# Designs tried in a protein design run: peptides against a protein of PDB entry 2AUS. Part 14

Target 1, 323 residues: chain A of PDB entry 2AUS
Amino acid sequence: ADIKREVIVKDDKAETNPKWGFPPDKRPIELHIQYGVINLDKPPGPTSHEVVAWIKRILNLEKAGHGGTLDPKVSGVLPVALERATRVVQALLPAGKEYVALMHLHGDVPEDKIRAVMKEFEGEIIQRPPLRSAVKRRLRTRKVYYIEILEIDGRDVLFRVGVEAGTYIRSLIHHIGLALGVGAHMAELRRTRSGPFKEDETLVTLHDLVDYYHFWKEDGIEEYIRKAIQPMEKAVEHLPKIWIKDSAVAAVAHGANLTVPGIVKLNAGIKKGDLVAIMTLKDELVALGKAMMSTQEMIERSKGIAVDVEKVFMPRDWYPKLW

## One batch from the design tools (peptide; aimed at target 1 H207 D208 D211 F215)

Design b1_p11_5_s2 (made by RFdiffusion4, then SolubleMPNN; from b1_p11_5, 4 letters changed)
Fold by OpenDDE base, seed 4:
Structure b1_p11_5_s2 (fold): chain B 323 residues (1-323), chain A 11 residues (1-11)
Amino acid sequence: as target 1 above (323 residues)
Amino acid sequence: MEFVPPPRRSP
């Protein structure tokens, strides 16, 4: 999520009409909720599905979905996409995750050995999904991007870990314990990051959501609920982006594939097959799609399908049909 | 697990 992507401009004269669309910062509160994502602090105990069902009840919503399951006992960052934004969760499923984990060792190990062995688990690891996982129990490689030891207190090791999506921290800790020769188990786990969603000022509890909804509905104070809900565009910040002409927006919003002439600017390093976010010049999410060209091909070609549009988010009426 | 809403806080 922290990779600054270069922006290549194809059309430096392309302007956007300020009367069209609803930029993420200019949505009326009801529309903001309809296109919202909550950075929820999931409590330990409930399933991610139970928590989503509770949010739907609290906020009087028809639809919601989560951006990647947290186990019942695991707390922390659970992105919950609301209403018309519900399908944006597909952008979050493959996103990197960060956790803070407490590992309990089953024997005494010198601190220097703990540090040395845990450093060896940075990089590619072979994992088998746990029995309780809906994922087929095939051996698979996963990336551990970093391990940062925060604290060592005897047999308790507190560490931060950045991982590829679907890395099992419980399995990582088990293997670290085996490598240390004493064994280990996961005592505690908190997710501190899910793609662009972090432990920051946008993190809210179920209690906050109850209060903030009532402040809006009963007291007429929208500020709290507005801050508690992020625009759906936040859920795609980690994706490569393609910005399109105002004249192309309505076509894409109707489910047409993005063609090369519609592109105003794009991120560098898009490859064929990448998941990309199609944006307006006002940074509104139009659609998610699969890149059918590289960035270079999208620059060099005058025509052709640039993006196969898979999921439309923008309403059809936010931009006029200009065809 | 049922969600029991906590007491409402003041704004």
Scores: peptide ipSAE 0.053, ipTM 0.782, DockQ to the pose 0.807
OpenDDE base, seeds 1, 2, 3, 5: peptide ipSAE 0.030, 0.044, 0.027, 0.043; ipTM 0.720, 0.778, 0.656, 0.737

Design b1_p11_5_s3 (made by RFdiffusion4, then SolubleMPNN; from b1_p11_5 with R9T E10L)
Fold by OpenDDE base, seed 3:
Structure b1_p11_5_s3 (fold): chain B 323 residues (1-323), chain A 11 residues (1-11)
Amino acid sequence: as target 1 above (323 residues)
Amino acid sequence: SDYVPPPRTLP
């Protein structure tokens, strides 16, 4: 999520019509909700599915989906995509995650040894998914991007950890405990990041959503509910982007694959097979798709399918058909 | 040695 990608301009003369589309900052409140993502502070207790069902009831929504399961006992950042944005959660599933965890050691270990051993768990680790996971129980590697020890109090170790999607913090703590020779378990866990979503001013509770919805419906005050909902484009900030000509937008919105002539600018470092966000020149999300070319191939080639379009978000009528 | 936490760069 924090990786800045270079933007390569392929067509520096491409302009966009200001009358077409609905940029994230210009959506009426109803449309903003239809294309929204809530950065929810999930309480401990309920399942992620129960919380999504509550949000649907609170906001009177037909559809919603979450950006990656938190266990019932785990609190913190749960992105919840709303209505027409519901499928944007597929961009968040593979995104990096950060947690703050409390590890309880089953024996006394010198602090220097705790620090040294936990440092060795930065990088590639081998995990087997737990029995309760829908993921096949094969051994797999996962990246631990960073471990930051926040506090050591006797047998209690509070730490921040940045991990690849689908890293099991409980399993990490178990392995750290084994490496320390005393064993350990996960006492507490909070998710502090899910890709572009973090603990910031956009983080809201279920209670906030109740209050903010009432302020809108009863008092006519839309400001709070507007701020509580992020545009769906937030959920793709961490993806490599391809920006397209206005003339290509309607075709992609109809489910046509993106061809090379439609590209105005793109991020560096796109590989074949990458999940990419197709954007308008106004930073509106048109679609998600699979890159069929590298960035270099998209620059060098004059024709061909650049992106296999998998999920369209933009309505078909926001941009005219220019073909 | 004061533990300098690694850069909090999340991909």
Scores: peptide ipSAE 0.193, ipTM 0.699, DockQ to the pose 0.017
OpenDDE base, seeds 1, 2, 4, 5: peptide ipSAE 0.085, 0.060, 0.081, 0.069; ipTM 0.613, 0.594, 0.626, 0.630; seed 5 fails the geometry check

Design b1_p11_5_s4 (made by RFdiffusion4, then SolubleMPNN; from b1_p11_5, 3 letters changed)
Fold by OpenDDE base, seed 4:
Structure b1_p11_5_s4 (fold): chain B 323 residues (1-323), chain A 11 residues (1-11)
Amino acid sequence: as target 1 above (323 residues)
Amino acid sequence: SEFVPPPRRLP
């Protein structure tokens, strides 16, 4: 999510009609909710599915989905995509995660040894999914991007960890404990990041959502519920983007594949097979798709399928058909 | 457990 991607412009003269679409900052409140993602502070106790069901009840929604399961006992950042945005969760599943974990050691270890051994767990680690995981229990490599020790208090080690999606922090802590020679367990775990969603001012509780919904429905105050819901476009900020002509938007919104002539600008470093976000020139999410070309091929070629469109989000009527 | 909404807070 923190990688600034270069933007390559193919058509510097391409303009967008201000009358077409609904930019993320200009959606009426009802439409904002329909295309929203909540950065939920999941409480410890409930499952991620129970929390999604509660959000649906609180906000009177038909559909919602979460951007990556948190275990019942785990708190913190749970992106919950709403209504028409529900399918955007597929962009969040592969996204990197950050956690703050409390590790309890089963014996006394010098602080210098704790620091040294934990540093060795940065990089590639071999994990087996836990028994309770729906994932096949095959050995797999996962990346630990960083480990930052926040505090050491005797046998309690508070640390921040950035990890590849589907890294099991409980298993990491178990292996750290083995490497320290005393054993360890995960006492506490909080997720502080899920891709573009962080522990920031956009983080809201279930209680906030109750209050903010009532302020809107009973008091006519939309400000709180508007701030509590992020536009679905936030859920794709970490993806490489392709921006398209106004004339291409309606076709893609109808499920047509993106062809090279429709591209106005694109991120550098797109590879064939990458998940990409197709955007309007107003930064509206049209669709998610699979890149069929590299960035370079999309620049050099005059024709061909650039993106195989997998999931359309934009309504068909936001932009006119210009074909 | 079912989520029980708290009393409404003031804005």
Scores: peptide ipSAE 0.028, ipTM 0.648, DockQ to the pose 0.749
OpenDDE base, seeds 1, 2, 3, 5: peptide ipSAE 0.037, 0.017, 0.005, 0.028; ipTM 0.719, 0.588, 0.406, 0.666; seeds 1, 3 fail the geometry check

Design b1_p11_6 (made by RFdiffusion4)
Pose (drawn by RFdiffusion4):
Structure b1_p11_6 (pose): chain A 309 residues (1-127, 142-323), chain P 11 residues (1-11)
Amino acid sequence: ADIKREVIVKDDKAETNPKWGFPPDKRPIELHIQYGVINLDKPPGPTSHEVVAWIKRILNLEKAGHGGTLDPKVSGVLPVALERATRVVQALLPAGKEYVALMHLHGDVPEDKIRAVMKEFEGEIIQRKVYYIEILEIDGRDVLFRVGVEAGTYIRSLIHHIGLALGVGAHMAELRRTRSGPFKEDETLVTLHDLVDYYHFWKEDGIEEYIRKAIQPMEKAVEHLPKIWIKDSAVAAVAHGANLTVPGIVKLNAGIKKGDLVAIMTLKDELVALGKAMMSTQEMIERSKGIAVDVEKVFMPRDWYPKLW
Amino acid sequence: SYPWEHWERRH
């Protein structure tokens, strides 16, 4: 997921006018929240659905959604997209996820076999692909390991299968997500407590600094997604419901294939929309016309890059 | 009840 993609510039002269839109990190606090995502450290106990409900109550929001469900006892990274950016979590499906898990073996197994068997579970699995498994600690029947997986991979099922392969059987004692696409345990990971307090600092004490840092621009959700940057003049057509045509492309990532989920970005690096690529990168460069992206969801409001009559 | 109703508030 976190492979740095090469950027190919087709129109080296394209410029963006500051009058329109906002750099993503410089939105007025209200707009920042309308188009924000929270990198939340989900506590064990509540369901992911319940956590989102609490967040809507705390932030007094109309809409919110999480990216990748965590079970009630699972803690860790739970991206929660807010308001107008609610559906941006769609951008996380192609990006991978990473967990730290504690596996309790129901029988004694030599460490040698445990490491050998866990290694064989990398690659493909049926319940999804397992990118990597790194054993952190093996203490008796307890195995602590880090695993990277494709979205929708049930870790409980993976541990169960490891138990079968070892014949002794296995139980997942605990699980914590450490990565969900671009969201990881860094300075943006916040708790529900921080979110409530920072909201009070803003609504009661008038200080926006803390609630601002606790909420990320929605563009964070597409950091690991192939991108197509378009001219200022092309943003309005897309913001108004039109698919993206090739003439509007300024630069794009290499490796885009027809059918890939892509993010359409302004030259300020704001998220305009998510869509499916109808052409490859090379076709987008060589061709002068045609629909480059079948737009599935528009995020940018019509007001930022207006059509003037 | 909600958990934050029983939390120690910070300032």

Design b1_p11_6_s1 (made by RFdiffusion4, then SolubleMPNN; from b1_p11_6, 6 letters changed)
Fold by OpenDDE base, seed 1:
Structure b1_p11_6_s1 (fold): chain B 323 residues (1-323), chain A 11 residues (1-11)
Amino acid sequence: as target 1 above (323 residues)
Amino acid sequence: MEPWEFWTRKK
């Protein structure tokens, strides 16, 4: 679900200069690409790394990175962050995921029993990472946020599942099959969501990217490639935000930590240690950082470090240096 | 204290 976060205004008189920065919708096409994220429909077959390498070739890019590995056989939503936005993927790695999975049962089970047992897997589950995972094989708890059975056809169960990052659907299906008493395996898997990226009008194929790049380079038509690339700010929509004064932007863009007086408005429910997005009043991403205070502490305190700035995205020259 | 010193702290 889209986390609706309340916005608390700390300085209601703070204005922004319309001449400073480059709001997401006002970026020239080259700058839009430099700060872009593609909502890619990854085909089945290639690795997520091969697909990123192909995008770099298609779009003539130096750098790109993906918002969380899909297995070669798995299709669907793969966010690919471009160029200067490449490191925004750190916001997407911990984000919730949704999948549509086809589970094949190894025996006959009444539908009522299938539905009842699958409902018991909503909530906290214990998983062991697969042998092929680069992650150390430790038992860990993961959240299954929801399971929605779409169709039951004999031994085939089509379902939608929302999960915490790093939940293994293959392992979930194996445990469901054990609980049903007949065993099961994952026949098919598609990722339908990765944080703020979902199956919508922004989802594009590798073929679309080839065609749209040609329309731009050969015909001078920017519209298609512009729509195929989302602003990097899309990749942080699920994070709690802190909006800062125009006079603080250049200093944060130089890697300075944000202090409490620089805050204009902020989301409710920030906890100490949370990953937060530092934004301009024009909704431009300045930096990602670690909250050093709660929302309440950022309201009540007159001073102190609010955010430890970990990664700057904004160029140093978009806002004037006011020091 | 300049405005930037109030809004930010260098690492």
Scores: peptide ipSAE 0.227, ipTM 0.867, DockQ to the pose 0.010
OpenDDE base, seeds 2, 3, 4, 5: peptide ipSAE 0.037, 0.034, 0.028, 0.027; ipTM 0.692, 0.619, 0.643, 0.615

Design b1_p11_6_s2 (made by RFdiffusion4, then SolubleMPNN; from b1_p11_6, 6 letters changed)
Fold by OpenDDE base, seed 4:
Structure b1_p11_6_s2 (fold): chain B 323 residues (1-323), chain A 11 residues (1-11)
Amino acid sequence: as target 1 above (323 residues)
Amino acid sequence: SFPYEFWTRKY
């Protein structure tokens, strides 16, 4: 999420009509909810699916989905995409995660040895998914981006860990315990980040959502519920972006592939096969798709399919058909 | 009972 991506401009004269679309900051409250994502503080106890079901009941929603399962006992950052935004979770599933974990060692180990061994787990690790995972139990490589030891108290090790999506912290702790020679288990786990969603002022509880919905429905106060829901565009901040002409928006919103002439600006470093966000010049999410060209090919070519459009989010009527 | 309240009483 913190990767600053360079923006390459292809058409510096491209303008956008201010009357078309609904920028993320200008959506009426009902429309904001329809295209929203909640940064939920999931409590320990319920499943991620139970929590999503509760949010649907609290907010009177037909559809919602979460940006990556947390085990029942795991608390913290659970992005919940609402209504028409529900499918944006596909952008969050592959996103990096951060956790704070409490590891309990089954024997005494010198602090210097704990620090040294945990440092060796930064980088590529081999994991086997746990028995309870819906994922096939094949050995797979995962990246540990960083391990930060926060505190060591005898046999208890509190640490922050940044990981590739689908890294199992319980399995990491088990392997650390084996490497230390004494064994270890995961005592506590909290997710502190899921891609662009982190522990910040946007993090809300289920209780907050109850209160904020009540303030809106009974008292007419929209401010709290508006603040509690992020625009769906937040859920794609970590993706490479392609910004398109107003004349291309309606075609993409109808499910047409993005062609090179429709591109106004794009991020550097897009590779063929990457998941990309197609944006308007007002930073509205039109669609997610698969890049069919690199950034360089999209700059150099005058024609061709730039993005295979997989998921449309924008309504078909927000922009006129200009063909 | 609200599902959250029911949960917070159960856990």
Scores: peptide ipSAE 0.017, ipTM 0.568, DockQ to the pose 0.115
OpenDDE base, seeds 1, 2, 3, 5: peptide ipSAE 0.010, 0.008, 0.020, 0.017; ipTM 0.534, 0.513, 0.559, 0.556; seed 3 fails the geometry check

Design b1_p11_6_s3 (made by RFdiffusion4, then SolubleMPNN; from b1_p11_6, 9 letters changed)
Fold by OpenDDE base, seed 2:
Structure b1_p11_6_s3 (fold): chain B 323 residues (1-323), chain A 11 residues (1-11)
Amino acid sequence: as target 1 above (323 residues)
Amino acid sequence: MFPYEFAKKKY
């Protein structure tokens, strides 16, 4: 479940000019694509990088990036951020993941024992990254949020698993197999969730993208390609947010740090060091940054740097310079 | 076909 964050209003009189910016629902199709994220159903076979390169060719794009690598054999939810939105993937890298996995046991184990042992893997687990990961091969703790057994058929165990970012399901299955005493391997894996992106009506294939691009370019029908691409703001839905005054938007869009007077409303529970999304009052993503204050400090203080702005997304001209 | 596509039809 997406963590519902309370919204604290600091300035209840703050208004926004409807003529400024481009709300996520009001972008022309070309601009929508420039600030888009595809919830791709990655096929098994290709690498995540090959799939991104194919999307760039299909949609005639100069730049794209993915919200967290899936192994070649792994299918399912791969967020692909387009063009100006490409850097929004940094918000998705630390996000929780869900998978459905098929585990094959190397011996016969009673179903009651399978269920009991798999439940012990909920919580904190120790993992070593696989040799193929660009990550330093140090032992690290990871959280398994839940394990739901869907089906047991002899030696085959189908299960849903929610995990912290960078948990290796192959390593989890190996350790489950050791705990069962017979050994196990990962037969199949599908990612069903990556932060705010899940298996829903927004999930599209590479074939869907080919067809929808054709309908737009050859038939003038934009509705399909518009629906197939999510606004970049979807990729920050799971982050704590800070909403800013219209007068602060252009400064932040120029790369200025967010100061406390620019804040209209904010989520509760922001800590110093958290990744936060800076939003307009029209729910447009201005920038990502690092919180330099807690929520409480941003409420109590009259001045100071609230957010160190790391990545600007909004163009400099969407809002007027009011300073 | 991924076994989950069978599960997704049953559940």
Scores: peptide ipSAE 0.015, ipTM 0.603, DockQ to the pose 0.039
OpenDDE base, seeds 1, 3, 4, 5: peptide ipSAE 0.009, 0.010, 0.010, 0.011; ipTM 0.565, 0.579, 0.582, 0.575

Design b1_p11_6_s4 (made by RFdiffusion4, then SolubleMPNN; from b1_p11_6, 6 letters changed)
Fold by OpenDDE base, seed 4:
Structure b1_p11_6_s4 (fold): chain B 323 residues (1-323), chain A 11 residues (1-11)
Amino acid sequence: as target 1 above (323 residues)
Amino acid sequence: MEPYEFWERKY
């Protein structure tokens, strides 16, 4: 999420018609909800599926989906994509995660040894998925991006950890405990980030959603529910982006692959096979797709398929057909 | 009782 990607301009003369589309900041409230993502503070107790079902009831929605399961006992950041945005969660599943964890040690260990050993777990770790995971229990490598020790109180170690998607913090704590020689278990866990979603002013509770929906429906006040729902474009901020000509938008919205002539600007560092977001010049999400070229190939080539379009989000009528 | 209200009373 925090990767600043360079933007390479390929067509500096490309303009956009202000009458076409619905930029994220200009959607009517009903349309904003249809293309929305909630940064939910999931309470400890319910499953992520139960919480999604409650949001659908509270907001009178037909469809919603979450950006990565939190265990019942785990609280914190659960992105919930709404209605037409529901499939944007595919962008969030591979995104990095941050947690605050309480580790309880099964014996006394000097603080300096705790700090030294936990620092050795930064980088690549080998883990086995827990028994309750639907994933095949094969050993796999995962990245730990950082470990920040917040507090050490005797046998209790509070720490922040940034990890690759599908890193099991319970397994990390178990391995830290083995390396310390005393053993350890996970006492508490909170997720503080899921890609671009973090603990900030956009984080809302289920209670907030009840109240904000009531203020909209009974009092006519849309401000609170509008702020509680992020545009779906938030859920792709961490992806490499390709911005396209207005003349290419309708074709991509119909499910056509993006060709090189349609590109106006793009992020540096796109590789063949990367998940990319196709954007309008107004920063509207048109589609997600697989890059068929690198950034360099998209600059140097005059023709060819740049992106294999996998998921269209934009309606077909937001931009005119210009072919 | 909505499932959420039931959960709030249980947890």
Scores: peptide ipSAE 0.020, ipTM 0.593, DockQ to the pose 0.116
OpenDDE base, seeds 1, 2, 3, 5: peptide ipSAE 0.008, 0.007, 0.017, 0.012; ipTM 0.426, 0.478, 0.592, 0.542; seed 1 fails the geometry check

Design b1_p11_7 (made by RFdiffusion4)
Pose (drawn by RFdiffusion4):
Parts: structure tokens; C-alpha cells; sequence
Structure b1_p11_7 (pose): chain A 309 residues (1-127, 142-323), chain P 11 residues (1-11)
């Protein structure tokens, strides 16, 4: 997921006018929240659905959604997209996820076999692909390990299968997500407590600094997604519901294949929309016309890059 | 500003 993509510039002269839109990190606080995502450290106990409901109450929001469900007893990274950016969590499906898990073996197994068997579970699995498994600690029947997986991978099922392969059986004692696409345990990971208090600092004390840092621009959700940057003049057509045509492309990532989920960005690096690539990168460079992206969801409001009559 | 004591959350 976190492979740095090469950027290919097709129109080296394209410029963006600062009058239109906003750099993503410079939105007025209200707009920042309307188009924000929270990198939330989900506490054990509540369902992911319940956590989102609490967040809607805390922030007095109409809409919100999470990216990748965590079970009630699972803690960790839970991206929660807000308001107008609610559907941006779609951008996380192609990106991977990472967990730290504690596996309790129902029988004694030599460490040698445990490491050997765990390694064999990398690659593909049926229940999804397991990118990597790193054993952190093996203390008796307790195995602590880090695992990177494709989205929708059930870790409980993976541990169960490891138990079967070992014949002794296995139980997942605990699980914590450490990564969900670009969201990880860094300075943006916040708790529900921080969110409530920072909201009070803003609505009661008039200080927006803390609630601002606790909420990321929605563009964070597409950090690991292939991107196509378009001219200012092309943003309006897309913002108004048109698919993206090739003439509007300024630069794009290498490696885009037909059918890939892509993010359409302004030259300010704001998220305009998510869509499916109808052409490859090379075709987008060589062709002068045609639909480059079948737009599935528009995020940018019509007001930022207006059509003027 | 200072953080208030944490309170439990429910629906």
C-alpha cells in the first residue's frame, strides 16, 4: 500500500489560481471539519458503529463513517471520515492494514515450529492475502506478532487456521490495529477523550487549534492511492458531475491501469473525486481525448472552482 | 484550557 508512486508531468506549465479552493490544510475550521477524517484510537468495548455514533454526538455532526470495521474488543486505528468526506473511506479498500495480535496456543509447541508455521501463512489465505507476519515475542503458549494484510482480512480466522496447522489449536486473546492504509500510530492518532475536550476548547473557549490538529483533511485518506492532477478549468466540470476527460490532466502517477481506483486531485492537492481509471497512465499521456476516469464520487463542492456564465 | 475529567460514553 505504502509504495511511493512516480509522478509524471504532462503539462509542465499548468498553474493554479489561489482564489479558488484552499490548500487542504488551510481550510476554515468549519470546512476543515466538513471535509475531515479522524485517525481515532478505538478503545476496546464499543462496536465501531457505536464509536461513530459517539463521534457524531461529540462533534454535533450529521454524518460520519469509519474505514474498516474493528470488532468490539479490538482497539486501534479506526479512520472516521466526517460529513461531506464520509464516503472517502472507500479510498482505504485498496490500501492494506496492519495489526499487532496476541495468540494463545491451546497446546505446547516448540518455538522453532511456531516460527516456521507462521511464516508459511504469508501470501494467500481463504476465509485475502497476508503481506507479512513478524513474530515479536513467544512466551510459552503466548505468541505476540505483527501482521500486514489486505482489507477485509479476518485476523481471528487467520489465528484459527494457524492453530489448526499446529494441531494444538489457537485462540486470539487480543488484537490492535496499528495501520489502516495511510493511517497509523503517529501524532494524528487521537482518543475519544481528546476529541471531546478539544471540541469544548473550540466551542466554549474559542480555541480551534486543538480540534484542528485532531481532524485530518480528507486528502489524508487518499495518500496511498494513485492520483491524477487536473487543471483548474477541469475541476468545475468534474465537480458538476462530468467524468474526467484526458485534456484536463496535468500530471499523474505511473502504474495506473484500467479499472484502478484513482483519486482526482486539483493542483492544490485537494481531493476532487474518486473514480475508476478508464485508461492506463501511458494512454492518458499519449491520447488527446476520451474519458480518462469514470467518476464514482465527487467530494469537492461546486463553489470552490465555479462555472462562470 | 485544561481537560476535564473523563466520563464514560453511551448511546
Amino acid sequence: ADIKREVIVKDDKAETNPKWGFPPDKRPIELHIQYGVINLDKPPGPTSHEVVAWIKRILNLEKAGHGGTLDPKVSGVLPVALERATRVVQALLPAGKEYVALMHLHGDVPEDKIRAVMKEFEGEIIQRKVYYIEILEIDGRDVLFRVGVEAGTYIRSLIHHIGLALGVGAHMAELRRTRSGPFKEDETLVTLHDLVDYYHFWKEDGIEEYIRKAIQPMEKAVEHLPKIWIKDSAVAAVAHGANLTVPGIVKLNAGIKKGDLVAIMTLKDELVALGKAMMSTQEMIERSKGIAVDVEKVFMPRDWYPKLW
Amino acid sequence: PEKRPEEPLSL

Design b1_p11_7_s1 (made by RFdiffusion4, then SolubleMPNN; from b1_p11_7, 3 letters changed)
Fold by OpenDDE base, seed 3:
Structure b1_p11_7_s1 (fold): chain B 323 residues (1-323), chain A 11 residues (1-11)
Amino acid sequence: as target 1 above (323 residues)
Amino acid sequence: PEPRPPVPLSL
């Protein structure tokens, strides 16, 4: 993830037993799948839910979920969390998104004016959620982090846009068209990023998944399906992290709140109310939770609830009870 | 190429 977070060490003597847990790189293929996330290239046409249903069928899965809906016509990066990792999608829903969009203008506008007006849409914008959205139709602010114009061909404007979660690119383009005075619509849209998931070597198609599953099941070749599935820990790379003692892992895996004595190291800049990932010293995801303290409070205090544990991912038996 | 502006990956 592009956010470099400082790591503050609270206990520099804390060691981890290499025999406990299953680090992301040490999971057997079946366990890797159960704690996996696919960086799917969603095709245009199907809904995100249909694509998740197909993945479940292809990979013979009971459960899966996606890291944020793409409209049927929208292609590109759709993280799909598998089985025991299914609930990790909650970390991806609030994550920033990048798109490449084609905007069609309804009139002729000088290129200099297009560039100037689109630059004004960087920063905070006011949006109203569309009727089809389950989100309450209240006006809300959203951040446009950047707009990069890639190409201008007459009335067609190809651009890259980085946005806060739940920014509607269709609505952005409509407002740009209004500001240009001619109107505009979204001709095409591709999502190129969803949090830590981007267009890279980990991006796979539904066809790739069919083939890779076949190679594993029929030919005994696990390499392809192993590469096609990312560890669930990938889906939390963008979150602030708290690393805990081996002695605290089993308690958190049982759903106990993280207390301050269990902390070994943590990211700087955690605020009360932040979604945080609780990690082992082997970078295994134990749980997601809500920070009940700031980073500073977690350093200064000797006791108290640091994290309200909301969702456990780690099995209860990976670490022994040490209490 | 300017480094991609860091997309804040979390709110």
Scores: peptide ipSAE 0.067, ipTM 0.567, DockQ to the pose 0.021
OpenDDE base, seeds 1, 2, 4, 5: peptide ipSAE 0.055, 0.009, 0.006, 0.014; ipTM 0.667, 0.414, 0.457, 0.469

